Peptides against a protein of PDB entry 3QIS. Designs and how they scored, part 87

Target 1, 334 residues: chain A of PDB entry 3QIS
Amino acid sequence: PSLELSRREFVFENVKFRQLQKEKFQISNNGQVPCHFSFIPKLNDSQYCKPWLRAEPFEGYLEPNETVDISLDVYVSKDSVTILNSGEDKIEDILVLHLDRGKDYFLTISGNYLPSCFGTSLEALCRMKRPIREVPVTKLIDLEEDSFLEKEKSLLQMVPLDEGASERPLQVPKEIWLLVDHLFKYACHQEDLFQTPGMQEELQQIIDCLDTSIPETIPGSNHSVAEALLIFLEALPEPVICYELYQRCLDSAYDPRICRQVISQLPRCHRNVFRYLMAFLRELLKFSEYNSVNANMIATLFTSLLLRPPPNLMARQTPSDRQRAIQFLLGFLL

## One batch from the design tools (peptide; aimed at target 1 L170 K174)

Design b2_p30_1 (made by RFdiffusion4)
Pose (drawn by RFdiffusion4):
Parts: C-alpha cells; structure tokens; sequence
Structure b2_p30_1 (pose): chain A 293 residues (1-134, 168-310, 319-334), chain P 30 residues (1-30)
C-alpha cells in the first residue's frame, strides 16, 4: 500500500467571500497491491478539514497502479466569512490523506483571505466610513448603496426579488462594495437585489438580534408591542430594520410592475431579518406583515 | 486622493440625508 503524489503543498492566494478556488493534484498507487485512501480527521476533530475546504473526491480505491485526480476546493460561504473577516481563522490547514492499513500523507494548506463587508456586523460597518479593503453612519454605506441602486433603477423591475442574479455580477458587486464607494453598482437589477439578500443573510448578527427573536414571535399579534420590541434593538439594527421596512413599502406601491407583493416579501425577508440562533414561522411572517401593512 | 476624499464625503452626506428621510417616512406611517 503506497501512494505517489504529484504535490503535497497547496496555496490558495487572495481567497474571497463566495469565490471558488480549486487546487488539483494527482494520486497514483505506486505500490504492488491495491490500496484504499481517505482523508481523516486530525487527532480529536470531527472533520478532516475546515468548513471552507473540501476534497473531491475524499476517498477511493486504487489498483496498482491507477491514478486519480484530487480537487482541493476552497469556498468561503456565510458559515466562515465572519471568522475569516475577523482573523479568528486563517487560510491554513493540514489534510491527512490516509492509506487503509498504511502510511499517512500530510498535505499542507496555506494562503490568504481578503476580508469582505459581507459577513461583517452592522455595528462595525456603521463605524467604518471607508471601504473595508480600499459619529457612526445611520446605516452601513454598503446596504445604503445597494438600496440606493434598487430605488433608482428597479422600482419597475419585473419579478424583482424573484429572479436570481448572475454569479459573476454578484461577485463584482461584493468586490465593488469591499473596495469602493462607486457612482453606480455594477450588474443587473436582479443581481443587485440578490446581493442585498445575500448581505442580510451573511450578517453575523441579524437585523433583528437573536435575543429579541423570541420576544418578536410572542408579541407578533400586537402592533404596539411589536414596535416596542424593535425599540430594544441597538441603534444601527433599529435603523436598518426601519430603513428596509420603508424600502419594501415603497416597492409595494409599484407591485403591478415589479410583482412585489406582501406574500412574497413576508416569506422572503422574514427568514433573513429574523433568524433564530414550524408555526413560529407563522408568527414571524405575522410580525413582519405588521410592519409592511 | 483629494478628489476621492471629496467624493466619499459627498456620498456620506447624501446617505445621512436620504436615510433620515426613509426613517421619518416609516415613523409617520407607524
């Protein structure tokens, strides 16, 4: 049971939020007998690698002496973006490729991460007046830029918030917001609209903070009480919530053109603005509908 | 660099004005 590896060191340079990278290498069974290989967790872990990293394939069978290409894939999603933004984690790791009843092959993962305004807290963004990778703001300039674009160009946009944008444009929008305060956000209205949804979803702390979440559901049927729960939010969260509710009301006025109705808004934005750490789903849409109408 | 700083300052002023208008509209409706 022996393996030959084309390389053991891999570099993921300038890793960005939601931008896929692939570092490929070839495994060849140079032994005399067939072998089984698999990636294993390092002593006392659950997984063989960190969440932003994946091996494809991660296990297999090789006769002597067939070869197989292994793809080491890096993808920073909403699960890892904040810890990599913060520096609590780095683009580094060790993959242990294990021959069943044999040697271990150690693969070193290195590289660097570029922080994004996406996955960054509302509080920190309100305290940063310049792009992240160039008195606090009432709302983060990034969310204002996305909403400003949609307000200007997308009020009459057919199927707004119902048609997915383009992956390439989403990344251009994110990089644009990470590095600039532009005169115009690049991309179609559907891309800008989806980038807004991704922005809300990627927030480390939702617009409605986690501890106020349960109170919101309990209070879901009293508009006086719902508004008071909103008053308990920090200033930047309260402002973003009010700002978005006003924006969505504005879009409802053009529903005959943009097909944006209360039903779709409630089911789309409730889970983004009001996340927990069933029928609570119903009190939640009721909570949000209370503000829209 | 000066022109960029001026641009950023204009954009931030605009943000503060327009956000305040949104917030007032929302409060009036509530």
Amino acid sequence: PSLELSRREFVFENVKFRQLQKEKFQISNNGQVPCHFSFIPKLNDSQYCKPWLRAEPFEGYLEPNETVDISLDVYVSKDSVTILNSGEDKIEDILVLHLDRGKDYFLTISGNYLPSCFGTSLEALCRMKRPIRERPLQVPKEIWLLVDHLFKYACHQEDLFQTPGMQEELQQIIDCLDTSIPETIPGSNHSVAEALLIFLEALPEPVICYELYQRCLDSAYDPRICRQVISQLPRCHRNVFRYLMAFLRELLKFSEYNSVNANMIATLFTSLLLRPPPSDRQRAIQFLLGFLL
Amino acid sequence: SEERDEHYEEKLEQLEEEVQEWLDTFDEEE

Design b2_p30_1_s1 (made by RFdiffusion4, then SolubleMPNN; from b2_p30_1, 16 letters changed)
Fold by OpenDDE base, seed 4:
Structure b2_p30_1_s1 (fold): chain B 334 residues (1-334), chain A 30 residues (1-30)
Amino acid sequence: as target 1 above (334 residues)
Amino acid sequence: SEKLEEEREKKLEELEKKVQERLEEFEKMA
């Protein structure tokens, strides 16, 4: 069997977080026998492509003189955004299109990724006084390394943050400030806040706005701004409550005094973000008659975002653990 | 331009001040 491919080189320019890009090509059975095609892993890979790439269809059957369109879809989710922001991964891959009892055909994927504040650590964002798109990639790497070292020092109760002549980190990321301040000003009376989904186009505009500017106002509906906050919190590589404190939060969930002590042990940026979010959410709950928001709904929604189990425990989370996690947050909302 | 950086630094200082004021307000309300 043999195939003819309309294209073998694909370039995905300006790939962004949560923005789907598609490139299409055709494969044609120019042989006299039916053939089965599939994308196969390279010798050292478990998957036929990187996590941000997919082929559709990834396998199929072609009669003689049949042609099929294949879509190569590039989509950066929360699972790939952090490694692309750091430059550990890149928009580069090689796909192997295998023909059963035939040849291998190689497809080259290339392109560029545009960094996002989404999927960047709270520590790194507290050091970013400019929109992430204006920060050189080399400086992003340095900011992440410095952020990791400061987090470790803070957790170890080592020397206070050297208040030295190094640019003082922001108390909270400017992106979190902008999102929460917008919601506080404009969304406290918004009916069904955090219950109504945002618009995908508005979400993309909000992400692009936060990545490229420090706006006076965030574009989009209150629902889109609210969902953007949820997406931001979900995309954090380290949740607002650090993984190291997860178990202590569960153990303290029914003792409000111990809960406050556990939060006091968070790294400064994480602690500030947590306090800022809880304060906003408590204020939002005062308007429950207008916005239909209640403490149980908010606690349930934000628990999965703020208090995630460590990756090694994710598969072992019990309903009891989830209930304790909700109870922990309720102690800050009531 | 240096002027645009100075304007951004001023905006960030104002934001930091507003964050601090808001955190202090929230701590006083607790």
Scores: peptide ipSAE 0.143, ipTM 0.767, DockQ to the pose 0.545
OpenDDE base, seeds 1, 2, 3, 5: peptide ipSAE 0.126, 0.138, 0.157, 0.136; ipTM 0.758, 0.767, 0.782, 0.762; seeds 2, 3, 5 fail the geometry check

Design b2_p30_1_s2 (made by RFdiffusion4, then SolubleMPNN; from b2_p30_1, 17 letters changed)
Fold by OpenDDE base, seed 2:
Structure b2_p30_1_s2 (fold): chain B 334 residues (1-334), chain A 30 residues (1-30)
Amino acid sequence: as target 1 above (334 residues)
Amino acid sequence: MEEEERRREEALERMEREVEKRLREFEELE
């Protein structure tokens, strides 16, 4: 069997978080026999492609002189955004299109990724006074390394954040402030806030706005701004409550004094973000008669975002653990 | 360029004041 491919080189320019890109090509059976094709893993790989790439279809049959269109889809989710922001991964891959009892065909995937404030650490964002798209990628790497070291020092209670010659970090990321300040000003009376989905086009505009500017106003509906906040919190490489404190939050869930002590042990930026979000959510709950938002709904929603189980415990989370996590957050909302 | 930079600095200074206020208001209720 043999195939003819219309294209073998694919370039995905300006790949962005949550923005689907598609490139199409045709494969044709130029042989005399039916053939089965499949994308196969390279030697030592578990998957035929990187997590941000897919082929559709990834396998199929072709009769003699039959042609099929294959879509190569590039989509950066929360699962790939952090490693692409850091430059640990890149928009580069090689696909192996295997023909049963035939030849392998190699496809080259290349391109560039545009960094996002989504999937960037809270520590790095607090050090970032410019929009992320104005920060050189080399400096983003340095900011993540420096931020990791400062996080570790703060957790170990080793050094008070030396007010040394480095520019003082922001108390919270400007991106979180922009989202939450908008919601404070415009969304406290919004019916069904955090219950109604945003518009996909508005979500993309909000992401692009936060990555490229410091706006006076965020574009889009209150629902889109609220969903953008949820997406931001979900995409964090480290949750607002660090994984190291997860079990202590569960153990303290019914003692409000111990809960406050646990939060006081967070890195400064994480602690400030937590308190700032709780201040907003408490304000939102004062308007429950107008917005139909209640403490149980908010606690249930935000617990999964703010208090994520460590990866080693994620598969073992009990209904009791989830209820304790909700109760921990309720102690800051009531 | 200089006017946009000044606008951003003023915005960040406003942010820091507003955040500090909200953090204090939260700590007083704790």
Scores: peptide ipSAE 0.540, ipTM 0.935, DockQ to the pose 0.785
OpenDDE base, seeds 1, 3, 4, 5: peptide ipSAE 0.527, 0.537, 0.536, 0.539; ipTM 0.931, 0.935, 0.933, 0.936

Design b2_p30_1_s3 (made by RFdiffusion4, then SolubleMPNN; from b2_p30_1, 21 letters changed)
Fold by OpenDDE base, seed 2:
Structure b2_p30_1_s3 (fold): chain B 334 residues (1-334), chain A 30 residues (1-30)
Amino acid sequence: as target 1 above (334 residues)
Amino acid sequence: DAEKEKKRAEKLEEMERKVAERLEELEKAL
């Protein structure tokens, strides 16, 4: 069996978080026998491609002189955004298109990724006084490394925050401030806030706006701005409540005094973001007669985002653990 | 460029002030 491929080199320019890109090519059976094709893993790989890439179809049969279109889809989700922001992974791959009893055909995938404030750590963002797209990629790596070291020092209570001549980090990321200050000003009376989905086009505009500028006003509806906040919180590499404190939050869920003590042990930026979000959500709940938002709905929604179980415990989360996590958050909303 | 950087610095200072105000309001309520 043999194939003819219309293209073997693919370039995905300016790949962004949550923006689907597609490149298509044709494969033709130029042989005289039916053939089965499949994308196969390289040696030592478990998957035929990286998590941000897919082929559709990834396998099939071709009769003699049959042609099929294959779509190569690049999509950066929350699961790939952090490793691409750090430069740990890149928009580069090699696909192996295998013919049963035939040859291997190699496809080269290349391109560039544009960093996002989505999927970047709270600590790195507190050190970024410019939009992330104005920060050199080399400096983003340094900021993540420095942020990790400062997190560890803060959790260990080893060093007073040295008020030293390093530019003072922001109390909260400017991106969180922009989203939440918008919602404070314009969305407290918005009916069905956090219940009505945003528009996908508006979500992309909000992400691009936060990555490239410090706007006076965020574009889009209140629903789109609210959903952008949820997407931001979901995409965090470390949740607002650090994984190290997860179990202590569950254990303290029915003691408000212990709950406050647990939150006081968060790194400064995480603690400030948590408190700033609670201030907003408490304000939103004062307008429940107008917005139809209640404490149980808010606690249920935000608990999964703010108090994410560590990866090693995800498979073991009980209904009781979920209820304790909700109860922990309710103690700050009421 | 210099005027843009000045306006950004003023905006960040406004952000920091508003965050502090909201955190102080919350600390009085909790």
Scores: peptide ipSAE 0.463, ipTM 0.915, DockQ to the pose 0.759
OpenDDE base, seeds 1, 3, 4, 5: peptide ipSAE 0.452, 0.461, 0.458, 0.461; ipTM 0.912, 0.914, 0.915, 0.914

Design b2_p30_1_s4 (made by RFdiffusion4, then SolubleMPNN; from b2_p30_1, 17 letters changed)
Fold by OpenDDE base, seed 4:
Structure b2_p30_1_s4 (fold): chain B 334 residues (1-334), chain A 30 residues (1-30)
Amino acid sequence: as target 1 above (334 residues)
Amino acid sequence: SKEEEEKRKKKLEELEKKVQERLEQLEKEL
C-alpha cells in the first residue's frame, strides 16, 4: 500500500488561548489495494500528538483511488495554556501517519504561540505592570521563577515580601481588577449574571483586549465579561485558594472564625484576590432582586473555580467534600 | 509613545491606589 499526501509541513501562526486554528491536507490511496491509515505515537510518546493538537479523522480506510481530507486542529485549552505561556512547550510537533503494512509518513507542525494572561499565575500577573504581550518572553520566565520563590516564602512565613524592592507587585492582577471593576460598575443589575453564557466572539475580544492593553472599558456584554472572569479563574495554574490549604478549608467549613484564619494564611496575592472577589460577590448579592443571583448558585459556581482539590485528590473528591467546600465559600457570601 | 507609556503608568498607579483603598476597606469590614 502507498499514500500520496498533498502537504507535509504545517505552520500555525499566532496561536492564541481558546482560538481554534485548522489546517487541512489530503491523503490519496495511489495503490491498487485498500489501505488503513492511522496517526501513531512516536517511539517514546504515549499519544500521537501534543495535547493542543488533534487530527480529524485520526484513522480510516481508503479504497484504491480514494481521497480523504484530514484536518489538523490546534486548540490551546486550560490544560496547555500554562506550559505554552512559560515557553516550556512550543507550537512544534511531528505526526507519524502510519499505513498498515506500508510506510510511515512524517508531518511537521510548527508555529508560534502568543502568551496570555489567562493560564498565568496570580503571582506572575501581580508583577506584570504591562499587558503580557508587551512583556519579553525572557522576562516572563524570570517573573514565573520569582513568583514561585515568593509564594514559597509567603507560605513558610519566612520573609515578608521585601517592601523595599524597587518594583512592588500589584495587590491583585490588573486583569482581575479590570474584569471585576467592570462587573461591579455595569453588571450588578444584570439579570441572570453568571447563568447566561457569553458570546464566543466577545470572549475572544476580551481575552485579546486583556492580553494586549490596559483598556478603559472591557468590550462585550456583561455576560461575556462575567464568563471571561470564570474562564480566567478556571485557567489559573494554581487556584485562588492554594492547593496546600484545600483540606484546611474543608475541615473549617462550619467554623467562620477558622475559615477567616485559613484565608489569612494564603500568599498575599491569592489572599487579596480572594477578598476582592468575595467583596464583589457580596455586593452582587445585594442586588439579588434585580439580577436573580443567589448565594447558593454563586457559592456552587465559584467553589469549583476557587477551591479546587489538589490534582492527587481530584479522583477522590466525595459529595461531602464538595458540600464542605460550598459551605466554606457560603461563609464569605452571607 | 512616551506619552502613551506615561498615560498607562498614571492609570496603573490610579488602579493600584483604588485596589489598595478597597482592600483596606475590606480589612476594616472583616
Scores: peptide ipSAE 0.191, ipTM 0.796, DockQ to the pose 0.544
OpenDDE base, seeds 1, 2, 3, 5: peptide ipSAE 0.187, 0.185, 0.183, 0.190; ipTM 0.790, 0.794, 0.794, 0.793

Design b2_p30_2 (made by RFdiffusion4; failed a check: the pose's geometry)
Pose (drawn by RFdiffusion4):
Structure b2_p30_2 (pose): chain A 293 residues (1-134, 168-310, 319-334), chain P 30 residues (1-30)
Amino acid sequence: PSLELSRREFVFENVKFRQLQKEKFQISNNGQVPCHFSFIPKLNDSQYCKPWLRAEPFEGYLEPNETVDISLDVYVSKDSVTILNSGEDKIEDILVLHLDRGKDYFLTISGNYLPSCFGTSLEALCRMKRPIRERPLQVPKEIWLLVDHLFKYACHQEDLFQTPGMQEELQQIIDCLDTSIPETIPGSNHSVAEALLIFLEALPEPVICYELYQRCLDSAYDPRICRQVISQLPRCHRNVFRYLMAFLRELLKFSEYNSVNANMIATLFTSLLLRPPPSDRQRAIQFLLGFLL
Amino acid sequence: SNEEESEFLNEFYTKLEEDVQEWLDKFDEH
């Protein structure tokens, strides 16, 4: 049971939020007998690697002496973007490739991460006047820029918030917001709209903070009480919530053109603005509908 | 230049704060 590896060191340079990278290498069974390989957790872990990293394939069978290409894939999603933004984690790791009843092969993962305004808290973004990778703001300039674009160009956009944008444009929009305060956000209306949804979803702390979440559901049927729960939010969260509710009301006025109705808004934005750490789903859409109407 | 960039940023943030305030007023009036 022996393996030959084309390389053991891999570099993921300039890793960005939601931008896929692949570092490929070849495994060859140079032994005399067939072997089984698999990636294993390091002593006392649950997984063989961190969430932003994946091996494809992560296990297999090799006769003497067939070869197999292994793809080491890096993808920073909403699960890792905040800790990598913060520096609580780095683009580094060790993969232990394990031969069943044999040697261990150690693969070193290195590289660097570029922080994004996406996955950054509303509070910190309101405290930063300049782009992240170039008195606090009432709302983060990034969310204002996305909403400003949609307000200007997308009020009459067919199927707004129902048609997915382009992956390439989403990344362009994110990099644009990370590095600039542009005159115009690049990409179609559908891409800008989706980038807004991704922005809300990627927030480390939702627009409606986690501890107020349950109170919102309980209060879902009393508009006077719902508004008061909103008053308990920090200034930047309260402002973003009010700003978005006003924006969505504005879009409802053009529903005959943009097909944006209360039903779609409630089911789309409730889970983004109001996340927990069933029928609560119903009190939640009721909570949000109370503000839209 | 640094002066021109400062003027630009000041104009941008004035516009941003006014626009956001108009939206917050619209929400409250509703």

Design b2_p30_2_s1 (made by RFdiffusion4, then SolubleMPNN; from b2_p30_2, 20 letters changed)
Fold by OpenDDE base, seed 4:
Structure b2_p30_2_s1 (fold): chain B 334 residues (1-334), chain A 30 residues (1-30)
Amino acid sequence: as target 1 above (334 residues)
Amino acid sequence: SAAEEEKKLEEILKEYEERVKKFLEEFEAA
């Protein structure tokens, strides 16, 4: 069996977080026998492609002289955004299109990724006084390394953050401030806030806006701005409540005094973001008659975002653990 | 000019830091 491929080289320019790109090509059975094709893993890989890439269809059957269109879909989710932001991974891959009882065909995937504030650590964002797209990639790496070292120093209580350094980190990321300040100003009376989904086009505009500028006003509806905040919190590599404190939050969930002590042990940026979000959400709850928002809804929604189980415990989270996590947040909302 | 844009950015960031600081101080006092 043999195939003819219309194209073997694919370039995905300006790949962005949550923006789907598609490139198509055709494969044709130019043989006289039916053939089965599949994308196969390379010798050392478990998957036929990187997590941000997909082929559709990834397998199929072709009669003689049959042609099929294959879509190569590039989509950076929360699962790939962090490693692409750091430059640990890149928009480069090689696909192996295997033909049963035939030869392999190699496809080259290349392109460039545009960094996002989504999927960047709170520590790095607190050091980032400019939009992420204005920061040289070399400096992004340095900011992440410095952020890790300061997180460790803060957790170890060893070094007071040298408040005297010329480059003081922001108290909270500017992106969180922009989102929350917008919601505080314009969305407190918004009916069904955090219950109505945003528009996908507006979400992309908000992401692009936060990645490229410090706007006076965030574009889009209040629902889109609210959902952008949820997406931002979900995409954080380390949740607002650090994984190291997860179990202590659950254990303290019914003791408000211990809950406050646990939060006081967060790294400075995480602690500030947590307090800032809780204060905003308490303010939002004062307008419950207008926005239909209640503490149980907010606690349930934000618990999954702010108080995520460590990756090693995700599969073991019980309904009791979820209820304790909700109760922990309720103690800051009520 | 690039210098005027940088100064404007510094002013925005300063106002931001002051507002966030005040908000966090009010939160700790409540």
Scores: peptide ipSAE 0.264, ipTM 0.817, DockQ to the pose 0.575
OpenDDE base, seeds 1, 2, 3, 5: peptide ipSAE 0.125, 0.245, 0.252, 0.251; ipTM 0.653, 0.814, 0.820, 0.818

Design b2_p30_2_s2 (made by RFdiffusion4, then SolubleMPNN; from b2_p30_2, 17 letters changed)
Fold by OpenDDE base, seed 3:
Structure b2_p30_2_s2 (fold): chain B 334 residues (1-334), chain A 30 residues (1-30)
Amino acid sequence: as target 1 above (334 residues)
Amino acid sequence: SEEEEKKKLEEILKKYEEEVQKRLEAFEAA
């Protein structure tokens, strides 16, 4: 069996978080026998492609002289955004298109990724006084490394943050402030806030706006701004409540005094973001008669975002653990 | 000018820090 490929080199320019890009090519059976094609893993790889890439179809049959269109879809989700922001991964891959009893055909994927404040750590963002797109990629790496070291120091209660001559970090990321301040000013009376989805185009505009500027006003509907906040919290590499404190939050869920003590042990930026979000959500709940938002709905929604189980426990989360997690958050909303 | 833009950014960030600080203090007091 043999194939002819219309293209073997693909370039995905300016790849962004949550922005789908597609490149298409044709494969033709130029042989005299039916062939089965499939994308196969390279040696020592578990998957035929990186998590941000997909081929569709990834396998199929071709009769003699049959042609099929294959789409190469690039989509950076929350699962790939952090490693692309840090430059640990890149928009580069090699796909192996295999013919059963035939040849391998290599496809080269290349491109560039544009960093996002989405999927960047709270610690790094607190050090970013400019939009992330204005920060050199080399400096982003340094900021993440320094941020990890500061997180560890804060959790261990070892060294007071040296208030030394280095630029003082922001108390919360400017991106979180922009989102929450907008919601605080304009969305407290918004009916069905956090219940109505945003528009995908507006979400992309909000993301691009936060990545490239410090706007006076966030574009889009209150629903889109609210969903952008949820997406931001979901995309955090480390949740607002650090994984190290997850079990302690569950264990304290019915003791409000212990809950407050657990939160006080968060790294400064995480603690500030948590308190800032709770202050906003408490204000939002004062307008429940207007916005139809209730504490149980908010607690259920935000618990999954703020109090994520550690990756090793995610598959083992019981309904009781979820209820304790919700109860923990309710103690800050009521 | 770059200096005016920098100053404007510093003023925005200062106002932000003051607003965030008030919200955090109000939450701690409640």
Scores: peptide ipSAE 0.452, ipTM 0.903, DockQ to the pose 0.724
OpenDDE base, seeds 1, 2, 4, 5: peptide ipSAE 0.295, 0.446, 0.450, 0.439; ipTM 0.760, 0.901, 0.901, 0.898

Design b2_p30_2_s3 (made by RFdiffusion4, then SolubleMPNN; from b2_p30_2, 17 letters changed)
Fold by OpenDDE base, seed 4:
Structure b2_p30_2_s3 (fold): chain B 334 residues (1-334), chain A 30 residues (1-30)
Amino acid sequence: as target 1 above (334 residues)
Amino acid sequence: SKEEEEKKLKEILEKYEKAVEERLQEFEEA
């Protein structure tokens, strides 16, 4: 069996977080026998492609003289964004299109990724006084390394790094301020806030706006700005409540004094973001008569974002653990 | 100009620092 491919080289320019790109090509059975095709893993890979790439269809059957369109879809989710922001991964791959009882065909994927404030650590963002797209990639790497070292020192209760001649970090990421300050000003009376989904086009505009500028006003509806905040918190590589404190939050969930002590042990950036978010959510709850938002709804929603189980425990999270996690946040909302 | 952009950035950051500090203080007083 043999195939003819219309194209073998694909370039995905300016790949962004949550922005789907598609490139199409055709495969044709130019033989006299039916053939089965599939994308197969390379010898050292578990998957036929990187997590941000897919082929559709990834397998199929072709009669003689049949042609099929294959879509190569590039989509950077929360699962790939952090590794692409750091430059640890890149928009480069090689796909192997295998033909049963035939030869392999190689497809080259290339392109460039544009960094996002989404999927960047709180610590690194606190060191970014400019939009992430204005920060050189080399400096992003240095900021992540420095951020990790400061987090570890803070958790170990080591002496604060002497404020060497490095500019003082922001109290919270400017992106969090932009989102929350907008919601505070414009969304406290918004009915069904955090219950109504945003528009995908507006979400993309908000992400692009935060990545490229410090806007005076965030574009889009209050629902889109609210969902952008949820997406931001979900995409964090380390949740607002660090994984190291997860179990202590659950153990303290019914003791408000111990809960406050646990939060005081967060790294400075994480602690400030937590306090800043709780201050906003408390303010939002004062307008419950207008916005139909209640503490149980907010606690349930934000618990999954702020107080995530460590990856090693995620598969073992019990309903009791979820209830304790919700109770922990309720103690800061009521 | 670059100087105008740097001035605008400084004014934004000063507004940010004040607004965030006020909210963090409100949380500590509650």
Scores: peptide ipSAE 0.451, ipTM 0.914, DockQ to the pose 0.720
OpenDDE base, seeds 1, 2, 3, 5: peptide ipSAE 0.441, 0.384, 0.449, 0.439; ipTM 0.911, 0.885, 0.914, 0.909

Design b2_p30_2_s4 (made by RFdiffusion4, then SolubleMPNN; from b2_p30_2, 14 letters changed)
Fold by OpenDDE base, seed 1:
Structure b2_p30_2_s4 (fold): chain B 334 residues (1-334), chain A 30 residues (1-30)
Amino acid sequence: as target 1 above (334 residues)
Amino acid sequence: SAEEEEKRLEEFLKKYEEDVQKRLDAFEAA
């Protein structure tokens, strides 16, 4: 069996968080026998492609002289955004199109990724007074490394944040402030806030707006702005409540005094973001007659975002652990 | 101009700092 491929090299320019890109090519059976094709893992890989790439179809049969279109889909989710922002991973892959009892055909995937404030650490964002797309890539890497080192130092209780860094860090990311300020001004009376999904096109515009500018107003509906805040919190590499404090939050869930003490032990940026969000959500709850938002709904929604189980415990989370996590957050909303 | 953009950034940061501090203070008062 043999195949003819219309293209073997693919370039995905300006790949962005949550923006689907598609490239298509044709494969043709130029042989005299039916053939089965499949994308196969390389040596030492578990998958035929990186998590941000997909082939559709990834397998199939071709009769003699049959042609099929294959789509290569590039999509950066919350699971790939952090490693692409840091430059740890890149828009580069090699696909192996295997023909049963035939040859292997290699496809080269390349491109560039554009960094996002989504999937960037709270520590790094607190050092960015300008949009992330205005930050030189070299400085972005340095800010992430410095942010990791400062978080580690803060957890070790060793050095007070040396105020000698020439620029004072922001208390919370400006991107969180932009989202929350918009919601507070325009969405307090929005019916079904955080319950109605946003529009995908509006979400992309909001992401692009936050990555490239400091807007006077965020584009899109209140529902899209609300969902963008949820997506932002979900995409954080470290949740607002650091993984190290997860179990202590559960253990303290019914003692409001201990809950406040646990929060006081968060790194400065995480603690400020938590307090800032809780203050906003308490204000939003005053408008419950208009926005249909209640403390139980908010606690249930935001607990999964703010108080994520550590990766090693995700598979073991009990219904009791979830209830304790919700109760912990309720103690800050009531 | 670059000067107008820097001035806009300073005005933004001032408003940001005032609002963030107000909300953080509101959290501590509750």
Scores: peptide ipSAE 0.650, ipTM 0.958, DockQ to the pose 0.806
OpenDDE base, seeds 2, 3, 4, 5: peptide ipSAE 0.650, 0.649, 0.649, 0.648; ipTM 0.958, 0.958, 0.958, 0.958

